# Peptides against a protein of PDB entry 2L2L: the designs that were tried, part 25

Target 1, 42 residues: chain A of PDB entry 2L2L
Amino acid sequence: SPEERERMIKQLKEELRLEEAKLVLLKKLRQSQIQKEATAQK

## One batch from the design tools (peptide; made by RFdiffusion4, then SolubleMPNN)

Design b2_p19_5_s3 (from b2_p19_5, 7 letters changed)
Fold by OpenDDE base, seed 1:
Structure b2_p19_5_s3 (fold): chain B 42 residues (1-42), chain A 19 residues (1-19)
Amino acid sequence: as target 1 above (42 residues)
Amino acid sequence: LEEELLKLAKQLPEPEFEP
């Protein structure tokens, strides 16, 4: 139904926002690890 | 959950390059 499709789209948009927030966190964690390794090798 | 992840991300240094 159109209502079922709308509910599914809302769920997928919420999942997408959570994965985007997780991606931002993971990118910053990766950069922090690289910086820590680069400082430990000096 | 989103707000908590973004709050944790704000405590970390910005990536110099977004791949």
Scores: peptide ipSAE 0.212, ipTM 0.750, DockQ to the pose 0.104
Fold by OpenDDE base, seed 5:
Structure b2_p19_5_s3 (fold): chain B 42 residues (1-42), chain A 19 residues (1-19)
Amino acid sequence: as target 1 above (42 residues)
Amino acid sequence: LEEELLKLAKQLPEPEFEP
């Protein structure tokens, strides 16, 4: 149904936003780890 | 959950893109 398709698109957009927020956090955590390792080796 | 992840991310340094 067109209505089922619209509901699926909405759900996939909500999942995408959540995964984007996780990705931002993981990128910052990874960089913070690299920076800490680089400062501990100096 | 999204708002909490974004709040936690704001406490961390921005990812510097090394060129």
Scores: peptide ipSAE 0.210, ipTM 0.742, DockQ to the pose 0.079
Fold by OpenDDE base, seed 3:
Structure b2_p19_5_s3 (fold): chain B 42 residues (1-42), chain A 19 residues (1-19)
Amino acid sequence: as target 1 above (42 residues)
Amino acid sequence: LEEELLKLAKQLPEPEFEP
């Protein structure tokens, strides 16, 4: 139904926002690792 | 969960580009 499609789109948008927040965290963790390795090689 | 992940991310160095 149109209502089932609208619920599915709302759920997929919420899942997308959660994956974007995870991606921000993972990028910051990766950058922190690179900085730690660059400081350990000096 | 999203708000908690963003709170944890604020404790880390900023990357050159945010998504």
Scores: peptide ipSAE 0.208, ipTM 0.756, DockQ to the pose 0.097
Fold by OpenDDE base, seed 4:
Structure b2_p19_5_s3 (fold): chain B 42 residues (1-42), chain A 19 residues (1-19)
Amino acid sequence: as target 1 above (42 residues)
Amino acid sequence: LEEELLKLAKQLPEPEFEP
């Protein structure tokens, strides 16, 4: 039904938003590790 | 969950390239 499709789209949008937030956190963690290694080698 | 992930991310240096 149209209502089932709308519920599915809302669920997929929330899942996407959570995965984007995880990706931001993981990229910042990765860069912080690289920056820490680069400062420890000086 | 998203708000807590974003709060943790704000404590870290910004990435050279945003997603």
Scores: peptide ipSAE 0.200, ipTM 0.750, DockQ to the pose 0.097

Design b2_p19_5_s4 (from b2_p19_5, 6 letters changed)
Fold by OpenDDE base, seed 5:
Structure b2_p19_5_s4 (fold): chain B 42 residues (1-42), chain A 19 residues (1-19)
Amino acid sequence: as target 1 above (42 residues)
Amino acid sequence: LEKELLEIAEKLPEPEFEV
């Protein structure tokens, strides 16, 4: 139904938003590790 | 969960490229 489709789109948007927040955190963690390694090699 | 991940991310250096 149209209402089932709207519920599925809402769920997929909530899942996407959570995966985006995880990706932000992982990118920042990775950069922090690279920066620490670069400062330890100087 | 999302808010907690973002709060942890704010304590870390910004990425060189936007997500």
Scores: peptide ipSAE 0.254, ipTM 0.782, DockQ to the pose 0.097
Fold by OpenDDE base, seed 1:
Structure b2_p19_5_s4 (fold): chain B 42 residues (1-42), chain A 19 residues (1-19)
Amino acid sequence: as target 1 above (42 residues)
Amino acid sequence: LEKELLEIAEKLPEPEFEV
């Protein structure tokens, strides 16, 4: 139904926002690891 | 969850490129 499709789209948008927040965190964690390795090798 | 992940991310260095 149109209502079922709308509910599914809302759920997928919430899941997408959560995955975007995880991606931000993972990229910052990766950068922090690279910086720590670069400082430990000096 | 989303807000908690973003709050942790704010304490970390910015990535060299946009996400």
Scores: peptide ipSAE 0.251, ipTM 0.779, DockQ to the pose 0.094
Fold by OpenDDE base, seed 3:
Structure b2_p19_5_s4 (fold): chain B 42 residues (1-42), chain A 19 residues (1-19)
Amino acid sequence: as target 1 above (42 residues)
Amino acid sequence: LEKELLEIAEKLPEPEFEV
C-alpha cells in the first residue's frame, strides 16, 4: 500500500542517517591513525 | 546510537575532507 511504502522510506532514511554517523566516526578514527603514524616516524 | 556516535566523533580530529 502507499502507507507501507511511506513507512519503508522512513525506515530507510533512519538507517541511512545512522550509517552516515558511523562513516563520520570511522573517517575521524582513520585520520587519527594516519596522524599517529606520521608523528611516530619523526 | 546516532547521538552517542557523534559525541565520540567530537573527541576526534576533523577529517581533511567532508563526509
Scores: peptide ipSAE 0.252, ipTM 0.781, DockQ to the pose 0.095
Fold by OpenDDE base, seed 4:
Structure b2_p19_5_s4 (fold): chain B 42 residues (1-42), chain A 19 residues (1-19)
Amino acid sequence: as target 1 above (42 residues)
Amino acid sequence: LEKELLEIAEKLPEPEFEV
């Protein structure tokens, strides 16, 4: 039904938003590690 | 969960490239 499709779209948008937040955190953690290694080698 | 992940991310340096 149209209502089932709308519920599915809302769930997929929530999942996408959570995966985007995880991706931001992982990219920042990765960069922090690279910067820490680069400062420890000076 | 999203709010807690973003709060941890705010304590970290910004990525050199857009996400």
Scores: peptide ipSAE 0.246, ipTM 0.777, DockQ to the pose 0.097

Design b2_p19_6_s3
Fold by OpenDDE base, seed 5:
Structure b2_p19_6_s3 (fold): chain B 42 residues (1-42), chain A 19 residues (1-19)
Amino acid sequence: as target 1 above (42 residues)
Amino acid sequence: DELEKRIEELKKKIEELKK
């Protein structure tokens, strides 16, 4: 049904939002690690 | 990257359900 498709789209969009947020956090964490290593070597 | 691949798969599934 159209209502089932809308529910499935909402669930997939929620999962997408969570995975995109996780990717942003992991990229920030990686950048912070590189910066800490670069400051520890100076 | 596994996470980037999963994000792309989710985008494809959403687009398929909108058609």
Scores: peptide ipSAE 0.556, ipTM 0.878, DockQ to the pose 0.771
Fold by OpenDDE base, seed 2:
Structure b2_p19_6_s3 (fold): chain B 42 residues (1-42), chain A 19 residues (1-19)
Amino acid sequence: as target 1 above (42 residues)
Amino acid sequence: DELEKRIEELKKKIEELKK
């Protein structure tokens, strides 16, 4: 039904936002590690 | 990247349900 499709779209959008937030955090962590190593070598 | 692939799969599924 159209209502079931809308519920499924909402669930998939929620999962998408969680995975996008996780990707941002992992990219920030990687960048912080690179910056820490670059400052420790000076 | 596994996480980037999962994000693209979710985007594809959302667009398929909007059609």
Scores: peptide ipSAE 0.556, ipTM 0.878, DockQ to the pose 0.772
Fold by OpenDDE base, seed 3:
Structure b2_p19_6_s3 (fold): chain B 42 residues (1-42), chain A 19 residues (1-19)
Amino acid sequence: as target 1 above (42 residues)
Amino acid sequence: DELEKRIEELKKKIEELKK
């Protein structure tokens, strides 16, 4: 039904938002690790 | 690469359901 399709779209959009947020966090964590290693070597 | 691929798959599924 159109209502079931709308519920499925909402669920997929929520999952997409979570995976995009995770990608941003992992990129920031990697950058922070590189910066900590570079500062510990000075 | 795995997470970027999963994101693209989710985008594709959303666009398929909007058609």
Scores: peptide ipSAE 0.554, ipTM 0.877, DockQ to the pose 0.759
Fold by OpenDDE base, seed 4:
Structure b2_p19_6_s3 (fold): chain B 42 residues (1-42), chain A 19 residues (1-19)
Amino acid sequence: as target 1 above (42 residues)
Amino acid sequence: DELEKRIEELKKKIEELKK
């Protein structure tokens, strides 16, 4: 039904937002690690 | 790469369900 399809779209959008937020955090963590290593080698 | 692939799959599924 159209209502089931709308519920599925909402669930997939919520999952997408969680995975996008996780990717942003992992990228920030990686950059922080690189910066810490670069400052410890000076 | 795995997380970026999962994000791309979710985007495709959402677009297919909007058509």
Scores: peptide ipSAE 0.557, ipTM 0.878, DockQ to the pose 0.794; fails the geometry check

Design b2_p19_8_s1 (from b2_p19_8, 11 letters changed)
Fold by OpenDDE base, seed 1:
Structure b2_p19_8_s1 (fold): chain B 42 residues (1-42), chain A 19 residues (1-19)
Amino acid sequence: as target 1 above (42 residues)
Amino acid sequence: SIEEKLRLVKAENELLEKE
């Protein structure tokens, strides 16, 4: 039903929000790791 | 679609977690 589809879309939007927040954190962590490795190699 | 966007973000997260 249209109502069931709308409920599913809302669930997917919430999951997407959490995964996008995780992506931001992982990108920051990766950058910190690269900087740490670059300083350790000097 | 939202399903495709979610799949792409999950795939990028899985790649970054392995680094």
Scores: peptide ipSAE 0.644, ipTM 0.909, DockQ to the pose 0.748
Fold by OpenDDE base, seed 2:
Structure b2_p19_8_s1 (fold): chain B 42 residues (1-42), chain A 19 residues (1-19)
Amino acid sequence: as target 1 above (42 residues)
Amino acid sequence: SIEEKLRLVKAENELLEKE
């Protein structure tokens, strides 16, 4: 059904939003880890 | 597609979680 397809697309968009938010957090965590290692070696 | 973009973002997240 076109309505079922629209509901599925809305669910995939919400999952994508959550995974994109997770990606931003993981990138920030990665940067913080690299900075901590660089400061510990000085 | 949204499905393809979602798969790519999940794969990148899985890579960053293993580091």
Scores: peptide ipSAE 0.644, ipTM 0.909, DockQ to the pose 0.776
Fold by OpenDDE base, seed 5:
Structure b2_p19_8_s1 (fold): chain B 42 residues (1-42), chain A 19 residues (1-19)
Amino acid sequence: as target 1 above (42 residues)
Amino acid sequence: SIEEKLRLVKAENELLEKE
């Protein structure tokens, strides 16, 4: 039904928001690791 | 699509988790 489709789209949007938040955190973590390695080599 | 965008973000996350 169109109502079931709209519920599925809302679920996909929620999952997308969680994965986008995870992506931001992973990018920050990666950058922090690179910076720690660069400071440990000094 | 939302499905395609979700697939791409998940693929990028899986790559970053392996680095």
Scores: peptide ipSAE 0.642, ipTM 0.909, DockQ to the pose 0.827
Fold by OpenDDE base, seed 4:
Structure b2_p19_8_s1 (fold): chain B 42 residues (1-42), chain A 19 residues (1-19)
Amino acid sequence: as target 1 above (42 residues)
Amino acid sequence: SIEEKLRLVKAENELLEKE
């Protein structure tokens, strides 16, 4: 059904928003880890 | 597509979690 397809697309969009938020957090965590390692070697 | 974007973001997240 077209309506079922639209509901599925809405669910995939919500999942995409959650994964994009996770990606931002992981990138910030990675940057913080690299910075801590670089400061610990000095 | 939304499905493809989701797949790519999930793959990038899985890579960053393993670092």
Scores: peptide ipSAE 0.644, ipTM 0.909, DockQ to the pose 0.794

Design b2_p19_8_s2 (from b2_p19_8, 9 letters changed)
Fold by OpenDDE base, seed 2:
Structure b2_p19_8_s2 (fold): chain B 42 residues (1-42), chain A 19 residues (1-19)
Amino acid sequence: as target 1 above (42 residues)
Amino acid sequence: EIKEKLELVKAELELLEKE
């Protein structure tokens, strides 16, 4: 059904948004860890 | 892992949006 397809597209767009947000957060956390280690060695 | 899931979801969206 066209209505079922539009529902699937909306679900996948929301999943994509959540995975992108998780990836951005994990990249920031990793970068913050590297910066803290670099400052703790001084 | 998260990057691979994101690329799979993008590919699935692209397939559905082209129909």
Scores: peptide ipSAE 0.112, ipTM 0.728, DockQ to the pose 0.103
Fold by OpenDDE base, seed 4:
Structure b2_p19_8_s2 (fold): chain B 42 residues (1-42), chain A 19 residues (1-19)
Amino acid sequence: as target 1 above (42 residues)
Amino acid sequence: EIKEKLELVKAELELLEKE
């Protein structure tokens, strides 16, 4: 059904958004760890 | 791992959007 397809597209767009947000968070956490280590060595 | 999940979801979206 076109309605079932549209529901599936919405669900996948939500999953994509959540995984993108998680990737951004992990990149920020990694960068913060590197900066803390670089500051602790000075 | 997260990058692989993102590529899978993008591929599934592209397949659905072309039909």
Scores: peptide ipSAE 0.113, ipTM 0.729, DockQ to the pose 0.079
Fold by OpenDDE base, seed 5:
Structure b2_p19_8_s2 (fold): chain B 42 residues (1-42), chain A 19 residues (1-19)
Amino acid sequence: as target 1 above (42 residues)
Amino acid sequence: EIKEKLELVKAELELLEKE
């Protein structure tokens, strides 16, 4: 039904948002490690 | 892994929004 499709779209949009937030966190953690190593070598 | 999951969710959304 159209209502079931709209519910599925809302669920997938929330899943996308959570996985994007996780990806941003992992990128920040990786970048922080690289920056700490680069500052420890100076 | 996370990038692949993001692309799967985007593809599923695009399919459902075109129906």
Scores: peptide ipSAE 0.111, ipTM 0.728, DockQ to the pose 0.079
Fold by OpenDDE base, seed 3:
Structure b2_p19_8_s2 (fold): chain B 42 residues (1-42), chain A 19 residues (1-19)
Amino acid sequence: as target 1 above (42 residues)
Amino acid sequence: EIKEKLELVKAELELLEKE
């Protein structure tokens, strides 16, 4: 139904937003690890 | 993994928005 399609679109838009936020966090964590390793080797 | 999941969700949204 059109109502089921609109619910599915809203769910996928929310999933996309959450996975984008997760990707930003993991990129920051990865960069922090690389910086810690680079400072520990000095 | 996460980037591939994002591209799958975007492709699924694009398919649904064209119907």
Scores: peptide ipSAE 0.112, ipTM 0.729, DockQ to the pose 0.081

Design b2_p19_8_s3 (from b2_p19_8, 12 letters changed)
Fold by OpenDDE base, seed 1:
Structure b2_p19_8_s3 (fold): chain B 42 residues (1-42), chain A 19 residues (1-19)
Amino acid sequence: as target 1 above (42 residues)
Amino acid sequence: SIEEKLRLVKAEIELLEKE
């Protein structure tokens, strides 16, 4: 059904939004870890 | 495709979580 497909697309859009937010946080955490390790090795 | 975007984002997350 076109309506069922539209509901599925909306669910996938919400999941994608949450995963993209998680990815941004993980990238920031990784950057902070690299900076911390680089300062600890000096 | 939104499904493909979701797959790519999940794959990048899994790579970062293994480090």
Scores: peptide ipSAE 0.569, ipTM 0.889, DockQ to the pose 0.685
Fold by OpenDDE base, seed 5:
Structure b2_p19_8_s3 (fold): chain B 42 residues (1-42), chain A 19 residues (1-19)
Amino acid sequence: as target 1 above (42 residues)
Amino acid sequence: SIEEKLRLVKAEIELLEKE
């Protein structure tokens, strides 16, 4: 049904927002790790 | 599409988790 399709789209949008937030966190975490390694080598 | 965006984001996450 159109209502079921709209619920599925809303669920996919929510999952996308959570994964986008995870991606941002992982990028920042990785960059922080690289910076810590670079500072520990000095 | 949302499905395609989700696939691309998950693929980028998987790449970063393997590095």
Scores: peptide ipSAE 0.569, ipTM 0.889, DockQ to the pose 0.760
Fold by OpenDDE base, seed 2:
Structure b2_p19_8_s3 (fold): chain B 42 residues (1-42), chain A 19 residues (1-19)
Amino acid sequence: as target 1 above (42 residues)
Amino acid sequence: SIEEKLRLVKAEIELLEKE
């Protein structure tokens, strides 16, 4: 059904938004770890 | 597609979680 397809697309968009937010968090966490290691070696 | 974007994001997450 076109309505079922629209519901599925909305669910995939929500999952994508959550995974994109997780990805941004992981990138920031990694950058913070690298910066802490670089400051600890000086 | 949204499914393709989701797959790419999950793959990038998996790469970062393995490091």
Scores: peptide ipSAE 0.568, ipTM 0.889, DockQ to the pose 0.738
Fold by OpenDDE base, seed 4:
Order: structure tokens, then sequence, then C-alpha cells
Structure b2_p19_8_s3 (fold): chain B 42 residues (1-42), chain A 19 residues (1-19)
């Protein structure tokens, strides 16, 4: 059904937004860890 | 495709979590 397809697309969009937010957080956490290690070695 | 974007984001997350 077209309506079922639209509901599925909406669910996939919501999941994508959550995973994109997780990815941004992980990248920031990694950058913070690298920066802490680089400052601790000085 | 939204499905393809989701797969790519999940793959990048998995790579970051393994490092």
Amino acid sequence: as target 1 above (42 residues)
Amino acid sequence: SIEEKLRLVKAEIELLEKE
C-alpha cells in the first residue's frame, strides 16, 4: 500500500536522525579523547 | 535512498565504535 510505504519511510527517517545524532556524538567524543592524549603527552 | 543513507551512517558508527 502507498500509505504503508509512507509510514515505513517516516520510520526510516526517524531512525536515520537518531543514528546521525549518535554519529555526531561519537565523532566529538573521539576528538576530545585525541586532544586529551595529545595534551597529556606534552 | 533513505535506506542507503541509514546503512552508511550505521557502518560509519560501527567503524568508530571498533577503534
Scores: peptide ipSAE 0.567, ipTM 0.889, DockQ to the pose 0.752

## One batch from the design tools (peptide; made by RFdiffusion4, then SolubleMPNN)

Design b2_p20_2_s1
Fold by OpenDDE base, seed 5:
Structure b2_p20_2_s1 (fold): chain B 42 residues (1-42), chain A 20 residues (1-20)
Amino acid sequence: as target 1 above (42 residues)
Amino acid sequence: AELEAEKEELEKLREELEKK
């Protein structure tokens, strides 16, 4: 149904937003770890 | 200061992921 497709598109957009937020979080955590290691080696 | 701002941003992102 066109209405079912619209609901699925809304769900997939929300899932995409959550995975993008998670990716940003993981990248920042990784960067913070690298910076801490680089500071601890000086 | 930069580490505290980063922690607050990470906490907000964690809470957004946990609420769903």
Scores: peptide ipSAE 0.030, ipTM 0.566, DockQ to the pose 0.035
Fold by OpenDDE base, seed 1:
Structure b2_p20_2_s1 (fold): chain B 42 residues (1-42), chain A 20 residues (1-20)
Amino acid sequence: as target 1 above (42 residues)
Amino acid sequence: AELEAEKEELEKLREELEKK
């Protein structure tokens, strides 16, 4: 149905937004881990 | 402290993705 397709597109856009947010947080977490390791080696 | 907050936010996002 065109209505089912529209619901699926809305769901996929929301999943994409959540995965983009997760990717940003994982990058920050990785940077903070590298900084913590660099401070622990001094 | 910032690392634990970012981990908690990541865990919340994972739970939201698993609930769908």
Scores: peptide ipSAE 0.036, ipTM 0.580, DockQ to the pose 0.038
Fold by OpenDDE base, seed 2:
Structure b2_p20_2_s1 (fold): chain B 42 residues (1-42), chain A 20 residues (1-20)
Amino acid sequence: as target 1 above (42 residues)
Amino acid sequence: AELEAEKEELEKLREELEKK
């Protein structure tokens, strides 16, 4: 159904947005860990 | 790597649904 397809597209857009936000958070966390390791070696 | 692969799969599935 065109209505079911529209609901699926909306769900996938929401899931994609959540995974993008999670990926940005994890990349920032990883960068913070690398910076902490680089400061602990001084 | 797993999250980027999952993101690419979700984007492909979205594009396939928008083309129909």
Scores: peptide ipSAE 0.028, ipTM 0.513, DockQ to the pose 0.061
Fold by OpenDDE base, seed 3:
Structure b2_p20_2_s1 (fold): chain B 42 residues (1-42), chain A 20 residues (1-20)
Amino acid sequence: as target 1 above (42 residues)
Amino acid sequence: AELEAEKEELEKLREELEKK
């Protein structure tokens, strides 16, 4: 059904938004780890 | 610095949950 396709598209858009938010958090965590290593080596 | 504090709080919470 066209209505079932629209529901699936809405679900996939919400999943994409959650994965983008998770990716931003993981990038910040990785950057903090690199900064810790760079400060511990000085 | 803020992400380090949040990570330390999450690690403490994890240790408290593992001890119960």
Scores: peptide ipSAE 0.028, ipTM 0.458, DockQ to the pose 0.036

Design b2_p20_2_s2
Fold by OpenDDE base, seed 4:
Structure b2_p20_2_s2 (fold): chain B 42 residues (1-42), chain A 20 residues (1-20)
Amino acid sequence: as target 1 above (42 residues)
Amino acid sequence: EELEKEKEELEKLREEQLKK
């Protein structure tokens, strides 16, 4: 139904928002690792 | 410190999804 499609689109948007937030966290974790490695080489 | 706030935000979002 149109209502089922709308519910599925809302769910997929919430899943996308979670994956975008995970991607931001992983990018910051990666940057923190690179910085720690750069400080350990001094 | 910034990483801890973002982990807490992700945990809150995950808990909100599990309640639906």
Scores: peptide ipSAE 0.049, ipTM 0.621, DockQ to the pose 0.029
Fold by OpenDDE base, seed 5:
Structure b2_p20_2_s2 (fold): chain B 42 residues (1-42), chain A 20 residues (1-20)
Amino acid sequence: as target 1 above (42 residues)
Amino acid sequence: EELEKEKEELEKLREEQLKK
């Protein structure tokens, strides 16, 4: 139904938002790991 | 400490995705 399609679009938008947030956290985690490795080598 | 908070936030997001 048109209503089922609208619910599916809302779900996919929420999944996209969660994956974008996860990508931001993984980028920060990676940056902090590189910084720790760079400080451990000094 | 900041890395631990970021890991906990990542785990919460993973749990929210797995509960659906």
Scores: peptide ipSAE 0.049, ipTM 0.645, DockQ to the pose 0.036
Fold by OpenDDE base, seed 3:
Structure b2_p20_2_s2 (fold): chain B 42 residues (1-42), chain A 20 residues (1-20)
Amino acid sequence: as target 1 above (42 residues)
Amino acid sequence: EELEKEKEELEKLREEQLKK
């Protein structure tokens, strides 16, 4: 139904928001690791 | 400092995804 499609779109938007937040945190963790490695080489 | 807050936030997001 149109209502089921709207519910599915709302669910997929919330899943996308959580995956985008996770990707931001993983990028920060990766950057912190690269900085730690670059400081350990000095 | 390893991003302990960001690791904890990542774990919370993972738990929220598993509860749906």
Scores: peptide ipSAE 0.049, ipTM 0.643, DockQ to the pose 0.034
Fold by OpenDDE base, seed 1:
Structure b2_p20_2_s2 (fold): chain B 42 residues (1-42), chain A 20 residues (1-20)
Amino acid sequence: as target 1 above (42 residues)
Amino acid sequence: EELEKEKEELEKLREEQLKK
């Protein structure tokens, strides 16, 4: 159904938004780890 | 300091994904 396709597109857009947010948080965590290692070597 | 807030936000996000 056109309505089923619209629901599926809305679900996939929300999943994409959540994976993008997760990727941003993982990049921040990785950057914090690299910074901690760089400060521990001084 | 480990980004404890960002870890907590990441866990909340994972729980929201698993409930669908």
Scores: peptide ipSAE 0.049, ipTM 0.644, DockQ to the pose 0.035

Design b2_p20_3_s1 (from b2_p20_3, 8 letters changed)
Fold by OpenDDE base, seed 5:
Order: structure tokens, then C-alpha cells, then sequence
Structure b2_p20_3_s1 (fold): chain B 42 residues (1-42), chain A 20 residues (1-20)
């Protein structure tokens, strides 16, 4: 059904939003680790 | 660990985008 497809798409978009937000946080954490290592070597 | 978690998350995000 078009309505069932719309509900499934809404759920997938919300999951995508949460996983993209997590990815941004993990990439920031990785960058912070690299910067700490680079500052400890100077 | 962190790089592996980022890689798995990037894969999951791609799989979600293909379903939308």
C-alpha cells in the first residue's frame, strides 16, 4: 500500500537521521584523538 | 575499534539510503 510504504520510509528516514548524527560524533571523536596525539608529539 | 565502528556505520547509512 502507498500508506504502508510512506510509514516505512518515515521510519527509515528517522533511523538514517540517528545514524548520521552518531557518525558525526564518532568522526569528531576520531579527530580529537588525532589532535591529542599530534599535540603530545610536539 | 573507532575506525572500524565508523566504517560499519558508513556501511549501515549507505544500506539505509538504498531502501529510501
Amino acid sequence: as target 1 above (42 residues)
Amino acid sequence: KLDEEIEQLEKKIQELKEKI
Scores: peptide ipSAE 0.630, ipTM 0.906, DockQ to the pose 0.740
Fold by OpenDDE base, seed 4:
Structure b2_p20_3_s1 (fold): chain B 42 residues (1-42), chain A 20 residues (1-20)
Amino acid sequence: as target 1 above (42 residues)
Amino acid sequence: KLDEEIEQLEKKIQELKEKI
């Protein structure tokens, strides 16, 4: 059904938004680790 | 560990974009 497809797309977009937000946090964590290692070697 | 988790998450995001 067109309505079932719209509900499924809405759910996939919500999941995508959550996973993209998680990716931003993990990339920030990675950058913080690299910076700590680079400052500990000086 | 963290780089592997980022790689798996980037893959999952790509798979979600292909389903939309």
Scores: peptide ipSAE 0.629, ipTM 0.906, DockQ to the pose 0.707
Fold by OpenDDE base, seed 2:
Structure b2_p20_3_s1 (fold): chain B 42 residues (1-42), chain A 20 residues (1-20)
Amino acid sequence: as target 1 above (42 residues)
Amino acid sequence: KLDEEIEQLEKKIQELKEKI
């Protein structure tokens, strides 16, 4: 059904939003680790 | 590891974008 497809697309968009938010957090965590290593070597 | 988790998450995000 067109309505079932629209519900499925809405669910996929919400999952995508959550995974993109997680990716931003993990990239910030990675950058913080790199900065700590660069400061501990000085 | 963190880099491996980022790589797997980037793949999952790409697969989700292809389904939309």
Scores: peptide ipSAE 0.629, ipTM 0.906, DockQ to the pose 0.743
Fold by OpenDDE base, seed 1:
Formats: sequence, structure tokens, C-alpha cells
Structure b2_p20_3_s1 (fold): chain B 42 residues (1-42), chain A 20 residues (1-20)
Amino acid sequence: as target 1 above (42 residues)
Amino acid sequence: KLDEEIEQLEKKIQELKEKI
């Protein structure tokens, strides 16, 4: 059904938004780890 | 590792974009 497809697309868009937000957080965490290692070597 | 988790997450995001 077109309505079933629309519900599935809404769910996939919500999952995508959550995973993209998680990716931004993990990339910031990675940057913070690299900076901490670079400061500990001085 | 954090890099492996990022890589796996980037793959999952691509698979979600292909389903929309």
C-alpha cells in the first residue's frame, strides 16, 4: 500500500537521522582522542 | 575500535539511504 510505504520511509528517515547524529558524535570523540594523544606526546 | 565503529556506521547510513 502507498500508506505502508510512507510509514516505512518515515521509519527509515528516523533511523537515518539517529545514525547520522551518532556518526557526528563518534567523529568528535575520535578528534578528541587524537588531540589528547598529540598533547600527551609533548 | 572507534575507527571500525565509524566505518561500520558509515556503511549502515549508506544502506539506509539506498532503501529510502
Scores: peptide ipSAE 0.629, ipTM 0.906, DockQ to the pose 0.750

